# Peptides against a protein of PDB entry 4ASU, part 83

Target 1, 270 residues: chain A of PDB entry 4ASU
Amino acid sequence: ATLKDITRRLKSIKNIQKITKSMKMVAAAKYARAERELKPARVYGVGSLALYEKADIKTPEDKKKHLIIGVSSDRGLCGAIHSSVAKQMKSEAANLAAAGKEVKIIGVGDKIRSILHRTHSDQFLVTFKEVGRRPPTFGDASVIALELLNSGYEFDEGSIIFNRFRSVISYKTEEKPIFSLDTISSAESMSIYDDIDADVLRNYQEYSLANIIYYSLKESTTSEQSARMTAMDNASKNASEMIDKLTLTFNRTRQAVITKELIEIISGAA
Target 2, 83 residues: chain B of PDB entry 4ASU
Amino acid sequence: FTFASPTQVFFNSANVRQVDVPTQTGAFGILAAHVPTLQVLRPGLVVVHAEDGTTSKYFVSSGSVTVNADSSVQLLAEEAVTL

## One batch from the design tools (peptide; aimed at target 1 K129 S142 L146 E147)

Design b2_p28_6 (made by RFdiffusion4)
Pose (drawn by RFdiffusion4):
Structure b2_p28_6 (pose): chain A 181 residues (1-270 with 5 gaps), chain B 83 residues (1-83), chain P 28 residues (1-28)
Amino acid sequence: ATLKDITRRLKSIKNIQKITKSMKMVAAAKYARAERELKPARVYGVGLIIGVSSDRGLCGAIHSSVAIIGVGDKIRSILTFKEVGRRPPTFGDASVIALELSIIFNRFRSVISYKTEYSLANIIYYSLKESTTSEQSARMTAMDNASKNASEMIDKLTLTFNRTRQAVITKELIEIISGAA
Amino acid sequence: as target 2 above (83 residues)
Amino acid sequence: AKNEELKEAFEAFRESLEKLKEEATITV
C-alpha cells in the first residue's frame, strides 16, 4: 500500500511487459525465417507414435495440443529427444532421430489457425520444419496476449499510485495544520 | 522433374528432356519415357539436359530418385552444390 | 535381386546417418 511498494511493483510488471513485447517481435522475425525455409521443405518431403515439439515453451496451446520416441523435451514433461527450438531444425537433426530408431505435429496454416529407408527421415524433417513454423507464430500471439495482460495490470496499479500519492499529501498537510493549531 | 535438397530447390516439376543420375548400380539416364522405378543414389554427378538443348551440371552425395507410373520424376538429395 | 539391392542401400544409408551425426545439435 505504501508508495515505495507500488513504485517497486510498477517497475516489476513493466519489466515483464517490456520482455514479453520484446519476444513478440522476436517470434515475428523467427517465424519469417521459418516460413521462408518451409517452402523448399514442403516440396522436399512428400513421399508408432511420434510427437513433435520443442524444449522452448511460452508458445501457448502447442505442447498441450499434441496428445524411446518423442521429440521435444516438453512432450515427455506430461508422463527421448532433447535440445530443439533454440536453433532452427536441420536435416542432420532429423537424421539422428532416424538413426536412433503414425506421426503427430502442428501443421502451419497462417498466424492464427493450426491443426494437430531414406524416405522415413524425410517425414521427420517435414515435421520438424512444420512444427517450428507453428511453434514461433503461436509464441508471437502468446507473448502479445501476455503484453496486453501486463499493460492492463500497470493501468490498474497507476490508478492506485495516484490515489496513494494524493492520500500522502493530505496526510502530511493535516499533520502540519494540527501541529500549528 | 523435381530436383531439391533440404536447403534449396533446383527444378520444380519439369518439363525437361533427360537427367543423368548416379545410382548404387552404376548410373541411369532417365528419359521422358522411362519405366516406373524406385532407386537410391550414390556419390556422383547429376547432368540435366534442358528442353532447349542446354546443359546443367550439379553434384549429388546421396538421396533417392522416384519415377512414377506417369511421366513424372522426383529427384532429391541430402546436399547438392556447384561446383 | 531387388531385395538385395534394398538391403545394400539400407546399409549405405545407415553409414551416411552416422556421418551426419557429427552435424547434429540434438541429444539423446

Design b2_p28_6_s1 (made by RFdiffusion4, then SolubleMPNN; from b2_p28_6, 15 letters changed; failed a check: too like the target's own chain)
Amino acid sequence: AAAAALAAAAEAFRARLEELKAQSSITL

Design b2_p28_6_s2 (made by RFdiffusion4, then SolubleMPNN; from b2_p28_6, 19 letters changed)
Fold by OpenDDE base, seed 5:
Structure b2_p28_6_s2 (fold): chain B 270 residues (1-270), chain C 83 residues (1-83), chain A 28 residues (1-28)
Amino acid sequence: as target 1 above (270 residues)
Amino acid sequence: as target 2 above (83 residues)
Amino acid sequence: SEAELKEQARKAFLEELKERKKDANVTL
């Protein structure tokens, strides 16, 4: 490579490094907010899941309709965030299909569709876009819940798959159950709740679904921002290492050029 | 007893004497060992009676309340404010 | 029966999905 080529490449990488550093700072600010907002959201979401854990709701084996909700976002540059969710969705879909279940998929965030659409297009019901530009709100979760309930797909059971935040350096892809109104109302373990009005139960289930979706969005957002911060830090470090290597190459090449010029001067003077 | 909104936690696994909640079927008091039930909140006043005799008041918009067989209670409001 | 009507509605929905060239998109 010429000195000019190396210089151009150095300038380019230095600019990339500036961008990645800036993106790291933006991700850090978003992470700090997301982590703060996750604290109450986790209490709220775990509280909503408590019924399903305590009631030990079981779906009869003869029930065949399963819904998978994958939660991520539209935005890249966050490591394995999207691929982890998609991988678990694929695994779950394959296992359920092998068990003779009908599987349908909802994608929260365009990245789920981007990864799975080619192989699972016939299983998709809906994809939600513009996820991850702003912090998720309960209103956003309510919209998702409403669209699901109005989709016309009567599932028996389902799962919501999302990245649970553990720490600034760790997340885990997790699955939480979702149940249809019919499954809840017919569950033997719900007999202790038999005096519940059907309209009350329906409304309760709508809230429960929105609550779980909201919780999953908050977990996924926090995980994503943390992962993005790490990814941008790694990109900045990699750029730094490349700058150092190219600088050494530049210096060596420059010395070689100077040496050649000196030899030409000496040989021309002889 | 857990009482939270999406954005704020008021009680987290706390022991309380009584919680008065506004439901679509009417307001009722949740006491210790209350019968398991599921209810939907209507806009109204939540009153939490602590074991020490203190009373806290909250306004809630909507949401759900769950009383489980183990006497655990989850009050989940869409919006809630301290009064 | 109500169950039969639900199953018919489900079948119709599934056929509609097959006819869709692209997944329905909802913007939040």
Scores: peptide ipSAE 0.094, ipTM 0.819, DockQ to the pose 0.103
OpenDDE base, seeds 1, 2, 3, 4: peptide ipSAE 0.011, 0.026, 0.071, 0.009; ipTM 0.791, 0.799, 0.814, 0.803; seeds 1, 2, 4 fail the geometry check

Design b2_p28_6_s3 (made by RFdiffusion4, then SolubleMPNN; from b2_p28_6, 17 letters changed)
Fold by OpenDDE base, seed 5:
Structure b2_p28_6_s3 (fold): chain B 270 residues (1-270), chain C 83 residues (1-83), chain A 28 residues (1-28)
Amino acid sequence: as target 1 above (270 residues)
Amino acid sequence: as target 2 above (83 residues)
Amino acid sequence: AAAAARAAAAEALRARLEELRAEARVTL
């Protein structure tokens, strides 16, 4: 490589390092906000799941329609965040198909579609785009819940798959159940609840779904911003190491060129 | 007893004496060993009676309330404010 | 004559070394 080639490469990597450092700072600010907003959202979301845990709602085996909701975002450069969700979605879809279930997929964030398009295109009902630019709101979750309920897909049971935040360096892809109104209303374990008006139960289920979606979005967002911060830190470090290596190569190449020119001058002056 | 909105937690697995909630079917008081039920909140007043005799008042918008067989209660409001 | 030619070559070499150092500073 000529000195010019090395210099051009150094300039390019230095620019990448500036971008990755800037993105790290942006991700850090978003992470700090997301973590604060996750605290109440987790209590709220876990509270909404308490019924399903306590009632032990079972879907009859003859029921075949299963919905998978994958929760991520539109934005890359966050390590394995999207691939982890997509991997679990694929595993779940394969297991359900092997059990003779019909599987449909909802993608929250365009990255789910981008990963699964080739293999699962026919199973997608809808993909929600524009996810992850702004922090998710309860309104956003309500829109997703409403769209699902109005989709005309009469699922019996479903799975919401998202990354649960553990720490700044750790997340876990998890699955939580979602149930249709019919599955909830027909569940034997619901018989311990007093005579619940059908309209009340419908409205309750709408809130429950929105609550769970909201919770999953908050967990996903916090996990994503943390993972992005880490990914951008690693990219910045890798760029730094490459700058150091190329700088050494530049210095050695320069010395070799100078030495060669010296030899040529000394030999030509003899 | 858990009482939260998407943005704020008021009670998290707390022991309380009574919670008065505004529902679409009417206001009711949740006492110890209340029968399991599911209700939808209407805009109105929530009153929490703590075991120490402290009474706290909240205004809630829409949401849900769950009373489970184990006497656990989840009050989940879309919006809630302390009064 | 040979001593003058070596001196001129040494000066040309110093000048070229300074140019290479200057080019290396502008590009970093």
Scores: peptide ipSAE 0.024, ipTM 0.804, DockQ to the pose 0.004
OpenDDE base, seeds 1, 2, 3, 4: peptide ipSAE 0.024, 0.019, 0.019, 0.027; ipTM 0.791, 0.808, 0.798, 0.803; seed 4 fails the geometry check

Design b2_p28_6_s4 (made by RFdiffusion4, then SolubleMPNN; from b2_p28_6, 17 letters changed)
Fold by OpenDDE base, seed 1:
Structure b2_p28_6_s4 (fold): chain B 270 residues (1-270), chain C 83 residues (1-83), chain A 28 residues (1-28)
Amino acid sequence: as target 1 above (270 residues)
Amino acid sequence: as target 2 above (83 residues)
Amino acid sequence: DEEARRRAAEEALRRRLEELKAEASVTL
């Protein structure tokens, strides 16, 4: 490589390092906000799941319609965030299909569609786009819940798959159950909740769905921003190491050129 | 007893004496060992009676309340403010 | 050859950095 080629490579990598460093700072600011907003959202979301965990709602084996909701975003450069959700969705869809269930998929964020559309296109009901530009609100979750309920797909049970935040360096892909109104109403464990009006139960279920979607979006957003911050830090470090290596190569190449020129002068071959 | 909105937590696994809630079917008081029930909130006043005799008041929008068989209660409002 | 492995690792890293640059230019 000529000195000119090495210099051009150094300039390119230094520019990448500036971009990755800037993106790290932006991700860090978004992470700090997301983590703060996740604290109440987690209490709220876990509270909404308490009924289903305590009632141990079982779906009858004759019930065949299963919904998978995958939660991520439209935005890249966040390591394994999207691929982790998509991997678990694929595993769940395969297990349910092997059990003779009908599986439909909802993607929250365009990245889920981009990964799964080629292999699972016929199973997609809808994909929500424009996810991850702004922090998710309860209104956003309510819109998703309403669209699901109005989709005309009468599921019996479902799974919402998202990245649960653990720490700045760790997330875990989790699954939480979703039940239809009919599945809840017919569950033997719900018999202790006698005299519940059907309209009350329907409205309760609509809130429950919106609540769990909101919770999943907040966990996903916090996990994504932390993973993006880590990915941009790693990219910046890798760029730094490459700059150091190329700088050493530049210095050695320059010395070799100077030595060659001196030999040519001394030998009278110039 | 847990009482939260999407953006704020008021009570997290707390022990309380009584919670008065506004529901679509009417207002009722949740006492210790209340029978399991599910209700939907209407806009109105929530009153939390602590074991020490202190009373806290909140205005809530829509939402849900769950009383479980283990006497745990989840009050989940879309919006809530301290009064 | 250890030098060949080092060059291959540097090229793989360069390719990954260029991918990140392309993705970053669409998101910024």
Scores: peptide ipSAE 0.024, ipTM 0.800, DockQ to the pose 0.010
OpenDDE base, seeds 2, 3, 4, 5: peptide ipSAE 0.017, 0.021, 0.015, 0.013; ipTM 0.797, 0.793, 0.803, 0.798; seed 2 fails the geometry check

Design b2_p28_7 (made by RFdiffusion4)
Pose (drawn by RFdiffusion4):
Structure b2_p28_7 (pose): chain A 181 residues (1-270 with 5 gaps), chain B 83 residues (1-83), chain P 28 residues (1-28)
Amino acid sequence: ATLKDITRRLKSIKNIQKITKSMKMVAAAKYARAERELKPARVYGVGLIIGVSSDRGLCGAIHSSVAIIGVGDKIRSILTFKEVGRRPPTFGDASVIALELSIIFNRFRSVISYKTEYSLANIIYYSLKESTTSEQSARMTAMDNASKNASEMIDKLTLTFNRTRQAVITKELIEIISGAA
Amino acid sequence: as target 2 above (83 residues)
Amino acid sequence: TEELLEQTEEFLEEFKEKYEELLEEHEE
């Protein structure tokens, strides 16, 4: 309730809002990279339960939608392949998955809407390239919604700060008048 | 005729005369009228004879060549670089 | 069919040798 507590809380939530907004544009830039590399990947991969995801969260209902194997550390987190999503998926990564050894992944449509031999590794590569494009655009919206929630929270606290600031001024003034009187 | 690597796409549904291809057993030159076959590649060169008579030379490390019941061929390699 | 299977096995051997170093890095 003190001004010091409100000033600390404002700076705390502003830090979250700046970070979530900073990841909206990052997901927008990484999504643009992912879609530019998806066009040649879709023309490349055309011709047992495999879940395709990533280690990196903060992407909304992507890991929860997909429901030994299992690529993406967040899919094993419910009940294995680790270290994906930090860097774009290469064909070598899809090869290692085939080397250690009917498939579920998120297909890219747009920014809003989604759906859940040598040839076998090409399907794994097709899923990896589709998934990260899906993971990034979903993260673009997830951090956009978080930036909106943190901004609404700052507005509510600013109104509290103005009430408390007025209440402190009047209290100090009363203590002066009474001390005089 | 479709030729692509994971990195870049060279030909998208040609419309081409013939394509020399490295295969596990020697080499195969795939003409417009070729038998439906499924073949796996080896380290070798790919020579693309263009419809206008010109030539295109690339290199292939490994992959697969697929010629279907119709006049359609899809050649895909792990890496293809020039030169 | 048999010739395709032999060619597939030879390819897989070469594939394993080519990506063996990436498998070791992944296990680490």

Design b2_p28_7_s1 (made by RFdiffusion4, then SolubleMPNN; from b2_p28_7, 14 letters changed)
Fold by OpenDDE base, seed 3:
Structure b2_p28_7_s1 (fold): chain B 270 residues (1-270), chain C 83 residues (1-83), chain A 28 residues (1-28)
Amino acid sequence: as target 1 above (270 residues)
Amino acid sequence: as target 2 above (83 residues)
Amino acid sequence: DEALKEAIEAFLKEWEEKYKEKLEERKA
């Protein structure tokens, strides 16, 4: 490589390093906010899931329609955040298909669609875009829930797959169940719940779905920002190492060029 | 007893004496060992009676309340404000 | 020897100037 080429590369990498450092700071700020907002959201979301855990709602085996909701974002440069969700979605879809179930997919965030488009395009009902620019609100979750309920796909049960936040350096992809109104209303375990009006149950289920989606979005966002912060830090370090290597190469090449030219001068003066 | 909104937690697995909730079918009081039920909240007043005799009041917009067989209660409001 | 020394010094000076220019271009 010529000295010019090395210099150009050095400049390019330095610019990348500046960008990654900036992105790290932005991610850090977003992470701090997300973590703060996750605390109440987790209590709220876990509270909503408590019914399903305590009632031990089971879907009858004859019910074949399954919905998979993958929760991520539109934004890249966050390590394995998207691929982790997609991997679990693929696994779940394959398992359900093997069990003879019909599987449809909803993607929250464009990255899921990008990963699964080639293999699962026919299974996608809808993809929600413009996710991840702003912190998710309960209103956002409600819109997603409403769209899902109005999609015309009468699922029996479903799974929401998202990254649960553990720490600044750790997340875990998890799955939570989603049940249709019909599944809940027909569940034997629900018989202990006193004289529930059908309209009340419908409204309850709508809230439940919105609550779970909101919770998943908050977990996902916090996980994503932490992962991005880490990824950008790693990228910055890698850039630094590359800069050092190229600088050494530049210096060596320069010395070699100088030596060569000096030899030519000496040989010509001779 | 858990009482939370998406943005705030008021009670987290707390023991309370009674919770009065506004539901679409009317207000009812949740006592210890209340029968399991699911209800949807209407805008109105939530009153929490603590075991120590203190009473706290909240205004809620909408949401849900779940009373489980194990006497656990989840009151989940879309919006809630302390009064 | 003197001519060679002068040629080497001139060459080194030119290289130093080019290097400084490149460094300034990188800072810009």
Scores: peptide ipSAE 0.021, ipTM 0.773, DockQ to the pose 0.005
OpenDDE base, seeds 1, 2, 4, 5: peptide ipSAE 0.015, 0.006, 0.000, 0.012; ipTM 0.780, 0.784, 0.789, 0.786; seeds 2, 4, 5 fail the geometry check

Design b2_p28_7_s2 (made by RFdiffusion4, then SolubleMPNN; from b2_p28_7, 12 letters changed)
Fold by OpenDDE base, seed 5:
Structure b2_p28_7_s2 (fold): chain B 270 residues (1-270), chain C 83 residues (1-83), chain A 28 residues (1-28)
Amino acid sequence: as target 1 above (270 residues)
Amino acid sequence: as target 2 above (83 residues)
Amino acid sequence: LEELLEQLEAFLKEWRERYREKLEERRK
């Protein structure tokens, strides 16, 4: 590589390092906010899931329609956030197919579709875009829930897959169940909740779905921002190391050029 | 007893004496041995009676309330404010 | 900014691939 090439590369990497440092700071700010907002959202979401855990709702084996909701975002540069969700979705879809279930997929965030489009395009019902630019609101979750309920796909049971936030350096891809109104209404374990008005139950399920989606979005967002912060930090460090290496190479190359020029001058080959 | 909105937690697994909730079918009081039920909230007042005799009032917009067989209660409001 | 981000992603991808190749070469 010529001195000019090395210099150009150095300049490029230095610029990238500035960008990654800036992105790290932005991600850090978004992470701090997301973590703060996750605290109440977790209580809220876990509270909504409590019924399904306590009632031990089971879907009859003869019911074959299963919905998978993958939750991520549209934005990249966040490590394995999207691939982790996609991997879990693939695994779940394969397991369900092996069990003779019909599987449909909803993607929250465009990145899921991008990963799964080639292999699972026929299973996608809808993909929600414009996720991740702004912190998710309950209104956003409600819109997603409504669209899901109006999709025309009469699922019996479903799975929502998202990254649960553990710490600034750790997240875990998790799956939570979602149930159709019919499944809840027909569940034997729900008999203790007798005399529930059908309209009340319908509305309750709408809230439940919105609550779970909201919770998943908040977990996903916090995980994503933390992962992005880490990714940008790593990128900045890697850029620094590369700059150091290239600087050494530049200095060595420069000395070699000078030496060659001196030899040419001394030898009279000019 | 858990009472939360998407943005705020008021009670988290707390022991309370009684919770009065506004539901679409009517307001009712939830006591420790209340039968399991699912209800949807209407806009109105939530009154929490703590074991120490303290009473707290809240306004809620909408949401759900769950009373489980184990006497756990989840009150989840879309919006809630302390009064 | 989006174009810059795409370029950055492409760069980071290439960098990761090169870094992996270098690590594999060192393990060999």
Scores: peptide ipSAE 0.030, ipTM 0.814, DockQ to the pose 0.011
OpenDDE base, seeds 1, 2, 3, 4: peptide ipSAE 0.024, 0.022, 0.025, 0.027; ipTM 0.816, 0.821, 0.812, 0.815; seed 2 fails the geometry check

Design b2_p28_7_s3 (made by RFdiffusion4, then SolubleMPNN; from b2_p28_7, 15 letters changed)
Fold by OpenDDE base, seed 2:
Structure b2_p28_7_s3 (fold): chain B 270 residues (1-270), chain C 83 residues (1-83), chain A 28 residues (1-28)
Amino acid sequence: as target 1 above (270 residues)
Amino acid sequence: as target 2 above (83 residues)
Amino acid sequence: EEALEEALKKFEEEWREKYKEKLEERRA
């Protein structure tokens, strides 16, 4: 490689390193905020799931309609965040199909659609775009919940799949159940709950769905920012190593060129 | 007893004497060993009576309240402020 | 972002290849 080629490569890698360092800093700032906001959101979300866990709501086997909600974002460069969710969605969809269930998919974030479009296009109900630019709000979750409920798809039960934040270096893709109003209303385990007005239960379920979506968005966002920070850090380190290697190569090549030129001058071959 | 909004936690698995909540059907008091129920909140005042006799008041916009068979209570408000 | 992602992928592939070469050199 000529000195010019090495120089060009060095410049390119240095630019990449600058970009990755900048992105790391941005991700770090967003992560810090997301982690702070996740604390109350987790209490809130876990509280919303308490009914389903405690009541042990079971969906009858004759019920066939299942909804899968995958939660991620529109933004790349965050490691396996999107692929992890998509993988679990695929697995769940396959398992449900094998069990004779009808499966429909909702994607929160465009990346889910991008990954699953070729294989699962017919199963998609809707994809929510513009996810990940701003921290998710309860209002955002409510909009998603409302659109789901108004989609006309009468699911019996569903699964929301998202990345749960564990630490700066760890997340886990998890699944939480969602239930239709009819499933909750007909569940034998719900008989212990006092005479609940149908309208009350409907409203309750709407809140529950919004709450769970909100929770999943907060977990996903925190996981994503953390993963992006890690990915950018790794990229920056890799770039640094390559810069060092190329710099050494450059110096050696430069010395060789100078030496050759000096020899040519001394030998009179110039 | 858990009382939270999406952005703030007021009580997390706390023991309380009584919680008064504004529901769409009217005022609802949650006592110890209350029967399981589900309600939705209307805008109004939440009053938490602690075991030590202290009371705390909150204004909530909307949300849900769940009383489970194990006497756990989840009060989840969309927005809530301490008064 | 897509262009950057592609550039980073290429960079990572190149880095992996070079790293493999270094590992092979250390094992020789």
Scores: peptide ipSAE 0.029, ipTM 0.813, DockQ to the pose 0.009
OpenDDE base, seeds 1, 3, 4, 5: peptide ipSAE 0.022, 0.020, 0.005, 0.023; ipTM 0.827, 0.808, 0.805, 0.825; seed 1 fails the geometry check

Design b2_p28_7_s4 (made by RFdiffusion4, then SolubleMPNN; from b2_p28_7, 15 letters changed)
Fold by OpenDDE base, seed 1:
Structure b2_p28_7_s4 (fold): chain B 270 residues (1-270), chain C 83 residues (1-83), chain A 28 residues (1-28)
Amino acid sequence: as target 1 above (270 residues)
Amino acid sequence: as target 2 above (83 residues)
Amino acid sequence: AAALAAAIEAFLEEFRKKYEAKLEERRA
């Protein structure tokens, strides 16, 4: 490589390093906010799931319609955040299909669609775009919940798959159950709640779905920003190492050129 | 007893004496060992009676309340403010 | 922004491949 080529490459990598460093700082700021907002959201979301955990709602085997909701975002450069969710969605879909279930998929965030569209296009009901530019609100979750309930797909049970935040360096892809109104109303474990009006139960279920979606969005957002911060830090470090390596190469090449020129002068071939 | 909105936690697994909630079917008091029930909140006043006799008042919008067989209660409001 | 993101992703992928290759060499 010529000195000119090395210099050009150095300039390019230095620019990348500057960009990744800037992105790291932006991600760090968004992470700090997301983590603060996750604290109440987690209490709220876990509270919504408490009924299903305590009631141990089981779906009859004859019920075949299963909905998978994958929660992610539209934004890249966050490591394995999207691929982790997609991988678990694929696994769950395959397991359910093998069990003779009908599986439909909803993607929250465009990245899920981009990964799964080729292999699972026939199973997709809808993809929600424009996720991840702004922190998710309960209003956003309510819109998603309403669209699901009005989609015309009468699922019996479902799974919401998202990245749960553990720490700044760790997340875990998890699955939480969602149930249809019919499944809840017919569950034997719900018999202790028999005096519940059908309209009340319907409204309750709508809130429950919105609550769970909201919770999943907040967990996902926090995990994503943390992962992005880490990814950008790693990119910056990698760029630094490459800059050092290229700088050494540049110096060696320069010395070789000088030596060659000196030899030419001494030999009289100049 | 857990009482939260999406953005704020008021009670997290706390022991309380009584919680008065506004529901679509009417206001009712949740006491210890209340029968399991599910209700939907209407806009109104929530009153929490702590074991020490302290009473706290909140205004809530919509939401849900769950009373479980184990006497745990989840009050989840879309919006809630301390009054 | 998209082109820049793609360039960064490509750069990261190259490093990932190199890292995986080194890990395989250490296991060997």
Scores: peptide ipSAE 0.028, ipTM 0.820, DockQ to the pose 0.011
OpenDDE base, seeds 2, 3, 4, 5: peptide ipSAE 0.007, 0.005, 0.007, 0.000; ipTM 0.801, 0.782, 0.802, 0.793; seed 5 fails the geometry check

